# Ledger of designs, part 44: peptides against a protein of PDB entry 3OAK

Target 1, 145 residues: chain A of PDB entry 3OAK
Amino acid sequence: DDLEQYLDEKILRLKDEMNIAAQLDIDTLNKRIETGDTSLIAMQKVKLLPKVVSVLSKANLADTILDNNLLQSVRIWLEPLPDGSLPSFEIQKSLFAALNDLPVKTEHLKESGLGRVVIFYTKSKRVEAQLARLAEKLIAEWTRP

## One batch from the design tools (peptide; made by RFdiffusion4, then SolubleMPNN)

Design b1_p15_2_s3 (from b1_p15_2, 5 letters changed)
Fold by OpenDDE base, seed 5:
Structure b1_p15_2_s3 (fold): chain B 145 residues (1-145), chain A 15 residues (1-15)
Amino acid sequence: as target 1 above (145 residues)
Amino acid sequence: SEELELFKEIEEELS
């Protein structure tokens, strides 16, 4: 219906914005590596984070979020950056908290690749212990019969 | 980097 279509479009727009923010941060860090200009700071994801959190926290958007594969963009946001660093702690914490409240199914994991990046967070030595534990919890939930 | 290597290994393994 009209509302469903509106929500789909809203989520797809956010998905696009998230992907753009991620790419801009990647570009910034690549340039930082190339030039040595330490004034270059990747802040696009951080700037967009409040909007992402707002959307992910709305229970009435859960189906729309999952059906439109927004989790693919969440996966992208969690990936290691060109310099080997991870997204900010705040991004990690916010996204994992949001994931913990979403009714994620196997099909969503497959189409987004989210499972692989979350596994990464269970293994990385640079991830805070609290988030590594949450990642482990999610993996356990997503892989149980 | 170590993190990138780990990530790539996981991607390769589970893709």
Scores: peptide ipSAE 0.546, ipTM 0.927, DockQ to the pose 0.846
Fold by OpenDDE base, seed 2:
Structure b1_p15_2_s3 (fold): chain B 145 residues (1-145), chain A 15 residues (1-15)
Amino acid sequence: as target 1 above (145 residues)
Amino acid sequence: SEELELFKEIEEELS
């Protein structure tokens, strides 16, 4: 119906914006590595984060978020960067908090690849303990019989 | 880096 179509388009636009922001940050960091210009700072994801958090926090958008595989873009945002660094602590904290409140099912994990990156956060030595624990909690919930 | 290596290992194991 009209509402479903509107919501689908909204989520798909955000998904595209997230993917673009991720790629721009990757490009910035690659250029920083190549040139040694330490003034180059990857900020596109951080700039878009408030909008992402706003959408992910809305219960009425949960089905649309999951049905349109927005979690694939969440996965991309959580991946380690070309220089081996992780996304900002704020990005990690915000996304894990949002994931904790979404009714994520096995099928969503498979189509997004989110499970793999969250497992990474349970094992990384650079992840803050509080977020590692939350990652472990999510994995435990998602692997329950 | 150590982080990238870890990530690649996980991707390889679970893909």
Scores: peptide ipSAE 0.544, ipTM 0.927, DockQ to the pose 0.838
Fold by OpenDDE base, seed 3:
Structure b1_p15_2_s3 (fold): chain B 145 residues (1-145), chain A 15 residues (1-15)
Amino acid sequence: as target 1 above (145 residues)
Amino acid sequence: SEELELFKEIEEELS
């Protein structure tokens, strides 16, 4: 119906914005590596984060979020960057908190690849302990028999 | 980097 179509379009637009932000940050960091210009700072994901958090927190959008594979963009946002660094602590914390409240199912994990990146966060030695524990909690919930 | 290698290993193992 009209509402469902509106919500789908809203989520798909956000998904595109997230993917663009991720790519712009990657481009910035690659340029910093190439030029040595340490003044180049990747800020696009951080700038968009409040909007992402706002959408992910809406219970009425949960089905739309999952059905449109927004979690694939969440996965992209959590991946390590070209210089080997991780996304900002704020991005990690906000996204993991949001994931903790979503009714994520096995099918969503498969189509997004989110499970693999969260497993990474359980193993990385650069991840804050509190977030590593939350990642472990999510994996345990998602792999429950 | 160490982080990139770890991530790629996980991706390969679970692919």
Scores: peptide ipSAE 0.550, ipTM 0.928, DockQ to the pose 0.827
Fold by OpenDDE base, seed 4:
Structure b1_p15_2_s3 (fold): chain B 145 residues (1-145), chain A 15 residues (1-15)
Amino acid sequence: as target 1 above (145 residues)
Amino acid sequence: SEELELFKEIEEELS
């Protein structure tokens, strides 16, 4: 129906925006590494984060989010960056909070690769303890029968 | 980096 189509298009647009933001930040950091210009700062994901959080927090969008594999873009946003750094603490915190409230199923984990990156957050020594614990909670929930 | 190596290891193990 009209609403379903509208919501699908809305989420797909956000997915594209997220992917573009991630790539722009990667490009910025690769250039920073290449040139040594420490004034280059990756800010695209941070700028888009409020919009992402707003969408992910809407219960009525959960099915649309999951059906359109927005979690693939969430996974991309959580990956370590070219310089070995992690996305900002705020990005991590916001996304993990959102994941905690989504009815994520096994099929969504498989099609997005989200499980692997969350496992990474359970093992990384640079992740804040509170987020490592949340990552562990999510893994435990997702691996339950 | 250590973080990148860890991430690659996980990807390799679960791929």
Scores: peptide ipSAE 0.548, ipTM 0.928, DockQ to the pose 0.818

Design b1_p15_2_s4 (from b1_p15_2, 8 letters changed)
Fold by OpenDDE base, seed 4:
Structure b1_p15_2_s4 (fold): chain B 145 residues (1-145), chain A 15 residues (1-15)
Amino acid sequence: as target 1 above (145 residues)
Amino acid sequence: SEELKEFEKIDKELS
């Protein structure tokens, strides 16, 4: 129906925006590494984060989010960056909080690869303790029968 | 599970 189509298009547009933001940040950091210009700061994801959080927090969008594999873009946003660093604490915190409220199923984990990156966060010594604990909680929930 | 093993493999590569 019209609403379903509208919501699908909305989420797909956000997915594209997220992917573009991630790539732009990667490009920025690669250039930073290449040139040594420490004034180059990756900020595209941070700029888009409020919109992402707003969408992910809407209960009525949960099915659309999951059906359109937006979690793949969430996974991309959580991946280590070219310089070996992790995305900002705020990005991590916001996304993990949002994931905690989504009815994520096994099929969504498989098609997005999200589980793999979250496991990474459970083991990384670069992650804040509070977020590592939340990552562990998510993994425990997702691996339950 | 096989899925978990795959996740762990990727985790190792990323760490």
Scores: peptide ipSAE 0.249, ipTM 0.808, DockQ to the pose 0.145
Fold by OpenDDE base, seed 3:
Structure b1_p15_2_s4 (fold): chain B 145 residues (1-145), chain A 15 residues (1-15)
Amino acid sequence: as target 1 above (145 residues)
Amino acid sequence: SEELKEFEKIDKELS
């Protein structure tokens, strides 16, 4: 119906924006590596984060979020960057918190690849302990028999 | 980095 179509379009637009932000940050960091210009700072994801958090927190958008594979963009946002660094602590914290409230199912994990990146966070020595524990909690919930 | 390689390994193995 009209509402469902509106919500789909809203989520798909956000998904595109997230993917663009991720690519712009990658481009910035690649340029920093290439030129040595340390003044180049990747900030596109951070700038968009409030909007992402707002959408992910809406219970009425949960089905739309999952059905449109927005979690694939969440996975992209959590991946290590070209210089080997991780996304900002704020991005990690916000996304893991949002994921904790979503009714994520196995099918969503498969189509997004989100499970793989979260497993990475359970093993990383650079991740804050509190977030590593949250990642472990999510994996345990998602792999429950 | 080693950590990046670990991520890529996990991603490949579970894909």
Scores: peptide ipSAE 0.355, ipTM 0.882, DockQ to the pose 0.728
Fold by OpenDDE base, seed 2:
Structure b1_p15_2_s4 (fold): chain B 145 residues (1-145), chain A 15 residues (1-15)
Amino acid sequence: as target 1 above (145 residues)
Amino acid sequence: SEELKEFEKIDKELS
């Protein structure tokens, strides 16, 4: 119906914006590495983060978020960067908090690859302890019989 | 997965 179509388009636009922001940050960091210009700062994801959090927190968008595989873009945002660094603490904290309230099912994990990156956060020595614990909580919930 | 192994490798090298 009209509402469903509107919501689909909204989520798909955000998904595209997220993917673009991720790529721009990757490009910035690659340029920083090759030029040594430490004034280059990757901040596109940070700039878009409030919008992402706002959408992920809305219960009425949950089905649309999951059906359109927005979690694939969440996975991309959580991946380690080309220089081996992790996304900012704020991005990690906000996304894990949002994931904790979504009714994520096994099928969504498979189609997005989100499970793999979250497992990475349970094992990483560079992740803050509080976020590692939250990652463990998510994995435990997603693997429940 | 191969992706996870790659990320873990990076983490071990740079942590």
Scores: peptide ipSAE 0.270, ipTM 0.820, DockQ to the pose 0.126
Fold by OpenDDE base, seed 5:
Structure b1_p15_2_s4 (fold): chain B 145 residues (1-145), chain A 15 residues (1-15)
Amino acid sequence: as target 1 above (145 residues)
Amino acid sequence: SEELKEFEKIDKELS
């Protein structure tokens, strides 16, 4: 219906914004590596984070979020950056918290690749312990019969 | 880095 279509479009727009933000941060960090200019700071994802969190926290958007593969963009946001660093702690914390409240199914994991990056977070020594534990919890939930 | 390589390994393996 009209509302469903509106929500789909809203989520797809956010998905696009997230992807753009991620790419801009990648470009910034690549340039930082290339030039040595330490004044270059990747801030696009952080700037967009409040909007992402707002959307992901709305229970009435869960189906729309999952059906439109927004989790693919979440996966992208969680990936290691060109310099090998991880996204900010706040990004990690916010996204993992949001994931914990979403009714993620196997099909969503497959189409987004989210499971792979979360597994990475269970193993990384640079991830805060609290987030590593949450990642483990998510993996357990997503892989149980 | 080792962690970046690990991520790439996982990504490739489970794709």
Scores: peptide ipSAE 0.331, ipTM 0.874, DockQ to the pose 0.712

Design b1_p15_3_s1 (from b1_p15_3, 11 letters changed)
Fold by OpenDDE base, seed 2:
Structure b1_p15_3_s1 (fold): chain B 145 residues (1-145), chain A 15 residues (1-15)
Amino acid sequence: as target 1 above (145 residues)
Amino acid sequence: MEVEKKREEIMDKVL
């Protein structure tokens, strides 16, 4: 119906914006590595984060979020960057909090690859302990029979 | 698929 179409379009636009922001940050960091210009700072994801959090926090968007594989873009945002660094602590914290409230199912994990990245956060020594524990909690929930 | 492979390599590298 009209509402479903509107919501689908909204989520798909956000998904595209998230993917673009991630790529721009990667490009910035690659240029930083190539040039040695430490003044180059990747800020695109941080700039878009409030919008992402707003959408992910809306219960009425949960089905649309999951059906349109927005979690694939969440996965991309959580991935380590080319220089080995992680996304900002704020991005990590916000996204993990949002994931904790979504009714994520096995099929969504498979189509997004999110499970693989969250497992990474359980293992990485560069992750803050509080977020590693949250990642472990999510994995435990998603692997329940 | 190639992009995914690169992403996996980064994760393996930084662990």
Scores: peptide ipSAE 0.349, ipTM 0.873, DockQ to the pose 0.516
Fold by OpenDDE base, seed 5:
Structure b1_p15_3_s1 (fold): chain B 145 residues (1-145), chain A 15 residues (1-15)
Amino acid sequence: as target 1 above (145 residues)
Amino acid sequence: MEVEKKREEIMDKVL
């Protein structure tokens, strides 16, 4: 119906925006490495984060989020960057909080590759303890019988 | 698959 179509388009547009933001940040960091220009700062994800958080927090969007594989873009946003750094703590915290409230199923994990990245967060020494614990919680919930 | 391979390599490298 009209509402469903509207919601699908909304999520797909956000997915595209998220992917673009991630790639632009990667490009910025690669250029920083190549040129040594320390004035180059990756800010695209940070700028888009409020919109992402707003969408992920809407209960009425949960099914649309999952059906359109927005979690693939969430996975991309959580990945370590070319310089070995992680996304900002705020991005991590916000996304993990959102994931904790989504009815994520095994099929969504497989479609998105999200499980692999969350496992990374259970292992990385660069991750804050509170987020490592949350990552562990999510893995336990997603892998339970 | 190539892109995914690169992503996995980065994760393995920075652990």
Scores: peptide ipSAE 0.350, ipTM 0.873, DockQ to the pose 0.508
Fold by OpenDDE base, seed 1:
Structure b1_p15_3_s1 (fold): chain B 145 residues (1-145), chain A 15 residues (1-15)
Amino acid sequence: as target 1 above (145 residues)
Amino acid sequence: MEVEKKREEIMDKVL
């Protein structure tokens, strides 16, 4: 199926872009810690966020997103950074909103590690209350018998 | 995975 192949390639490209953006931000913040240069700002994920949101919001891409383990890259984007900070509030809010509308199954959680990171958001004192509540909602849904 | 282990450690430390 030509359409399926096209969609797979689209999602895999985005997955690569997301992983690169995350690593570049990590590298930037590690250098900031090492040098004390406060002018170093991690912006790669923020720059790519609109594209990520656009893709995650497309109902016709849901199966392709899940089948290609894009959730692994979502997990990476949500992880705390080397300096202990969280990704920007906008990133958190956008990704959690997208997750809330995806038909995530147990198998997707296992292959991506997403569940562990969402649990982190239920525990962290640095997370805004609205997002902590959403994280709790997701965990409750995903852990149902 | 070693990378995964490191990520888990960061999460544990920052809680």
Scores: peptide ipSAE 0.338, ipTM 0.872, DockQ to the pose 0.497
Fold by OpenDDE base, seed 4:
Structure b1_p15_3_s1 (fold): chain B 145 residues (1-145), chain A 15 residues (1-15)
Amino acid sequence: as target 1 above (145 residues)
Amino acid sequence: MEVEKKREEIMDKVL
């Protein structure tokens, strides 16, 4: 099907863009640590966030998102950074909101490793209370019998 | 996988 192929390619391109953005931010922060240059700011994920949110919010893309393991890139975006910081609050808030509306199944959690990072957000003392509660909600839903 | 190992280590360190 031509439409299915188009959607697959669209999601795979976004997945690649997300992975590149994450790596560039990691590289920036590693260099900041190495050199002490505090003018180095990691902003690649923030710049791409509107596009990511737009795609994740489309109900007609849910199957394509899940089938192509875009959640692996979501997991990467949520991981703590080399300087010990978390992704921006806006990134956290937007991604958790999007996850709340996706029909995520156990197979998708295994393929992506998303469950591990969400559990991290339930435990971290540096996470805002509202997001910690949302993380708890997601874990509860995903572990239901 | 070395990459995954490093990701896990970072999460453990920052908790």
Scores: peptide ipSAE 0.354, ipTM 0.876, DockQ to the pose 0.509

Design b1_p15_3_s2 (from b1_p15_3, 11 letters changed)
Fold by OpenDDE base, seed 3:
Structure b1_p15_3_s2 (fold): chain B 145 residues (1-145), chain A 15 residues (1-15)
Amino acid sequence: as target 1 above (145 residues)
Amino acid sequence: MEIEKLREKIMEEVL
């Protein structure tokens, strides 16, 4: 119906915005590596983060989020960067918190690749202990018998 | 691409 179409369009627009933000940050960091200009800072994801968190927190958007594979863009945001670093502490913390309230199922994890990435966060020494624990909570919820 | 190779390398180190 009209509402469902509106919500689909809203989520798909956000998905595009997220993917663009991720690519712009990658481009910034690649340029930083190439030029040695340490003043270049990747900030596009951080700038968009409040909007992402706001959308992920809306119960009425949960089905639309999952059906449109927005979790693929969440996975992209969590992936390691060209310089080998991970996304900012704030991005990790906010996304892990938001994911905790979504009714994520196995099919969503498979189509997005999110499960594999979150498992990485439970094991990597590059991850702050606090965030590793949040990732562990997600894995526990998703693998609950 | 190169970034994907790096990403996979980093992730596979701990998986």
Scores: peptide ipSAE 0.186, ipTM 0.791, DockQ to the pose 0.785
Fold by OpenDDE base, seed 2:
Structure b1_p15_3_s2 (fold): chain B 145 residues (1-145), chain A 15 residues (1-15)
Amino acid sequence: as target 1 above (145 residues)
Amino acid sequence: MEIEKLREKIMEEVL
């Protein structure tokens, strides 16, 4: 119906925006590495983060989010960067918080690859303890019988 | 391709 189509288009547009932001940040960091220009800062994901959080927090969008595999783009945003670093503390914290309220099922974890990445956050010494705990909470919920 | 290799390397250190 009209509403379903509207919501699908909204989520798919955001998915594209997220993927573009991720790639632009990767490009910035690659250029920083190759040129040594430490003034280059990857900011595209941070700029888009409020919009992402807003969408993820809306209960009426949950089905559309999951059906269109927006979690794949969330996974992309959480992956390690070219310089070996992880996404900003704020990105991690905001995404983990938002994910906690979504009715994520096993099928969504498989099709997005999100489960594997979040498990990484529970174990890596590169991750702040506070954020590792948030990741652990997610894993506990997703593996709950 | 290079970033993917790095990602896998980092993630496999703990997985």
Scores: peptide ipSAE 0.156, ipTM 0.768, DockQ to the pose 0.735
Fold by OpenDDE base, seed 4:
Structure b1_p15_3_s2 (fold): chain B 145 residues (1-145), chain A 15 residues (1-15)
Amino acid sequence: as target 1 above (145 residues)
Amino acid sequence: MEIEKLREKIMEEVL
């Protein structure tokens, strides 16, 4: 199907862009640690965030998102950074909100590793209380009978 | 990777 192929390619391109953004931010922060240059700021994920949120919010893309394991890239974006920090408050908030509207199943959590990371956000003392509550809401929804 | 080791260490604190 032509439409199906088009949507697959669209999601796979976004997945690649997300992975590149994550790596560029990691490289920036590693260099910041190595050189002590505090002017180095990781901004690639933040710049791409609006596009990611837009795609995740489209109901007609839900199946394509899940089938192509875009959630793996979402997981990557949520992982701790080289300096021990977490991604920005805005990234966390936006992604948790977007995830709440996706029909995520157990198989998607396993193949992406997202479940483990979100559980981390429910328990970590590094996470703002508001965001921990959002993460808890996701876990509760995903573990419903 | 050093970053992977760090991620695991941080997440092990609560998991």
Scores: peptide ipSAE 0.141, ipTM 0.764, DockQ to the pose 0.695
Fold by OpenDDE base, seed 1:
Structure b1_p15_3_s2 (fold): chain B 145 residues (1-145), chain A 15 residues (1-15)
Amino acid sequence: as target 1 above (145 residues)
Amino acid sequence: MEIEKLREKIMEEVL
């Protein structure tokens, strides 16, 4: 219906914004590596994070979020960066927290690739213990029948 | 190294 179409458009716009932010940060960090210019700072995801968290927290958007594979963009935001580092602590924490309240199903994990990335966060020594525990909680919930 | 290759390498070290 009209409402569903409106919500779809909102989520798809956010998905695009997230993908652009991720790519811009990647480009910045690649240039930093290539040039050695330490003044280059990746900040696009951080700038957009409040909007992402706001959307992910809306119960009335859950179906739209999942149906439009917004979780693919969440996965992209969680992937390792060109310099081998991980996204900021705040990004990790905020996304893991938001994911806890979504009715994520196996099909959503497969189509987004999010499951594999979150498993990585449960095992990587690059991840803070607090965040590893959040990732473990997600995996436990997602692997239950 | 391409970023995707780096990602896979890092993640596969623990998966």
Scores: peptide ipSAE 0.175, ipTM 0.783, DockQ to the pose 0.699

Design b1_p15_3_s3 (from b1_p15_3, 10 letters changed)
Fold by OpenDDE base, seed 2:
Structure b1_p15_3_s3 (fold): chain B 145 residues (1-145), chain A 15 residues (1-15)
Amino acid sequence: as target 1 above (145 residues)
Amino acid sequence: SETKKLREEIMEKVL
């Protein structure tokens, strides 16, 4: 219906914005590496983060979020960057918290690749202990009987 | 168990 279509379009627009933000940050960091210009800071994801968190927190958007594979863009935001670093502490913390309340199913984990990335956060020594615990909590919730 | 199966599926994707 009209509402469903509106919500689909809203989520798909956000998904596109997230993907663009991720790519722009990658480009910025690559340029930083190439030029040595330490004034170049990747900020696009951070700028968009409040909007992402707001959308992920809306219970009425859960089905639309999952059906349109927004979790794929969440996965992209969590992936290691070209220089091997991880996304900012704030991005990790905010996304893990937001994911905790979504009714994520196995099919969503498979189609988004999110499960693989979150497992990485439970095992990586580059991840803050606090965030590793949050990642482990997500895995526990997704694998509960 | 279902839990074990799901965990293994996720781990397979990691590998």
Scores: peptide ipSAE 0.027, ipTM 0.620, DockQ to the pose 0.046
Fold by OpenDDE base, seed 4:
Structure b1_p15_3_s3 (fold): chain B 145 residues (1-145), chain A 15 residues (1-15)
Amino acid sequence: as target 1 above (145 residues)
Amino acid sequence: SETKKLREEIMEKVL
């Protein structure tokens, strides 16, 4: 119906925006590495984060989010950056919190690759303990009977 | 079980 189509388009647009933001940050950091220009700062994901969190927090969008594989873009946002760093603390915290309220199923984890990345956060010594615990909570919820 | 299968799948992707 019209509403379903509207919601699909909305989520797909956000997905594109997220992917673009991620790529722009990657490009910025690659250029920073290549040129040594430390004034280059990756900020595109941070700028878009409030919109992402807002969408992920809407219960009425859960099915649309999952059906359109927005979690793939969430996974991309959580991946390590070219300089070896992780996304900002706020990005990690916000995304983990948002994921906690989504009815994520096995099929969504498979098609997005999100499970593997979240497990990384449970094991990495570079991750803040608080966020590692949040990641553990997600894994426990996704893998519980 | 489905839970066991999920855990194994995730772990296989990590390895």
Scores: peptide ipSAE 0.026, ipTM 0.607, DockQ to the pose 0.049
Fold by OpenDDE base, seed 5:
Structure b1_p15_3_s3 (fold): chain B 145 residues (1-145), chain A 15 residues (1-15)
Amino acid sequence: as target 1 above (145 residues)
Amino acid sequence: SETKKLREEIMEKVL
């Protein structure tokens, strides 16, 4: 129906925005590596984060979020950056918190690749302990009987 | 179980 179509378009737009933000940050950091210009700061994801969190937190959008594979963009946001660093602490924390309230199923994990990335966060020594625990909590929930 | 398989599948993709 009209509402469903509107919501689909809304989520798809956000998905596109997220992907663009991720790529822009990657480009910024690649340029930083190439030039040594430490004034180059990747901020596109951080700027968009409040909007992402807002959308992910709305229960009425859950089906649309999952059906349109927005979790793929969430996965992309969690991936290591060109300089080997991880996304900001705030991005990790906010996304893990948001994911905790979504009815994520196996099929969503598979089509997004999110499960693999979150497992990474449970094992990486570069991840803050509290965030590693959050990641572990998600994995435990997603692998419940 | 299904959940065990899921966890193993995820782990295999990470490794």
Scores: peptide ipSAE 0.028, ipTM 0.615, DockQ to the pose 0.051
Fold by OpenDDE base, seed 3:
Structure b1_p15_3_s3 (fold): chain B 145 residues (1-145), chain A 15 residues (1-15)
Amino acid sequence: as target 1 above (145 residues)
Amino acid sequence: SETKKLREEIMEKVL
C-alpha cells in the first residue's frame, strides 16, 4: 500500500532525526563537562520538538508511530543527561501531553522501555509537581485493569 | 493480580 509506505518512511525519518538530536545534545554536554565551557548549551531536541509534537498529535499516524517504535526515541529524549540533569521542562510537558492521546499498549511500552522512564518521573524529586502528576496519569492509564 | 502483572510487564524493559 502506497499510503502505508509513505507514512512508515515519514515516521522512520523522524525517528532518525530524534535520535541524532539526542546524541548531539549528549555530545554537547559531555564537551561542556570536559572543557568547563558553560556557553555550550544542548538545544537540538528543543529545536526539533515542534515537529515531534506535530507528528505525535496526528491521529492518522498513531498506528505508524506505534508500529515503528517511535516511542523508543521518545524514551531516549526523556532519559537523564550526562550531567545528571533532566530534559527541559518544555520537552517533558509536550511529550507527556502527546503520549496521553496515543493508544499505547503494553507491547509498545515493553519494546520502547518508555514505561520505566515515565515511572521515574512519578518518583523523582527533581521533577516539577505538575509533570509528576501527568506522568502518574499516564501510568494509571497504561495499568488500568 | 492482572494489574500487578501489567505493571511488571511495563517495567520489564531496562532503561
Scores: peptide ipSAE 0.029, ipTM 0.631, DockQ to the pose 0.119

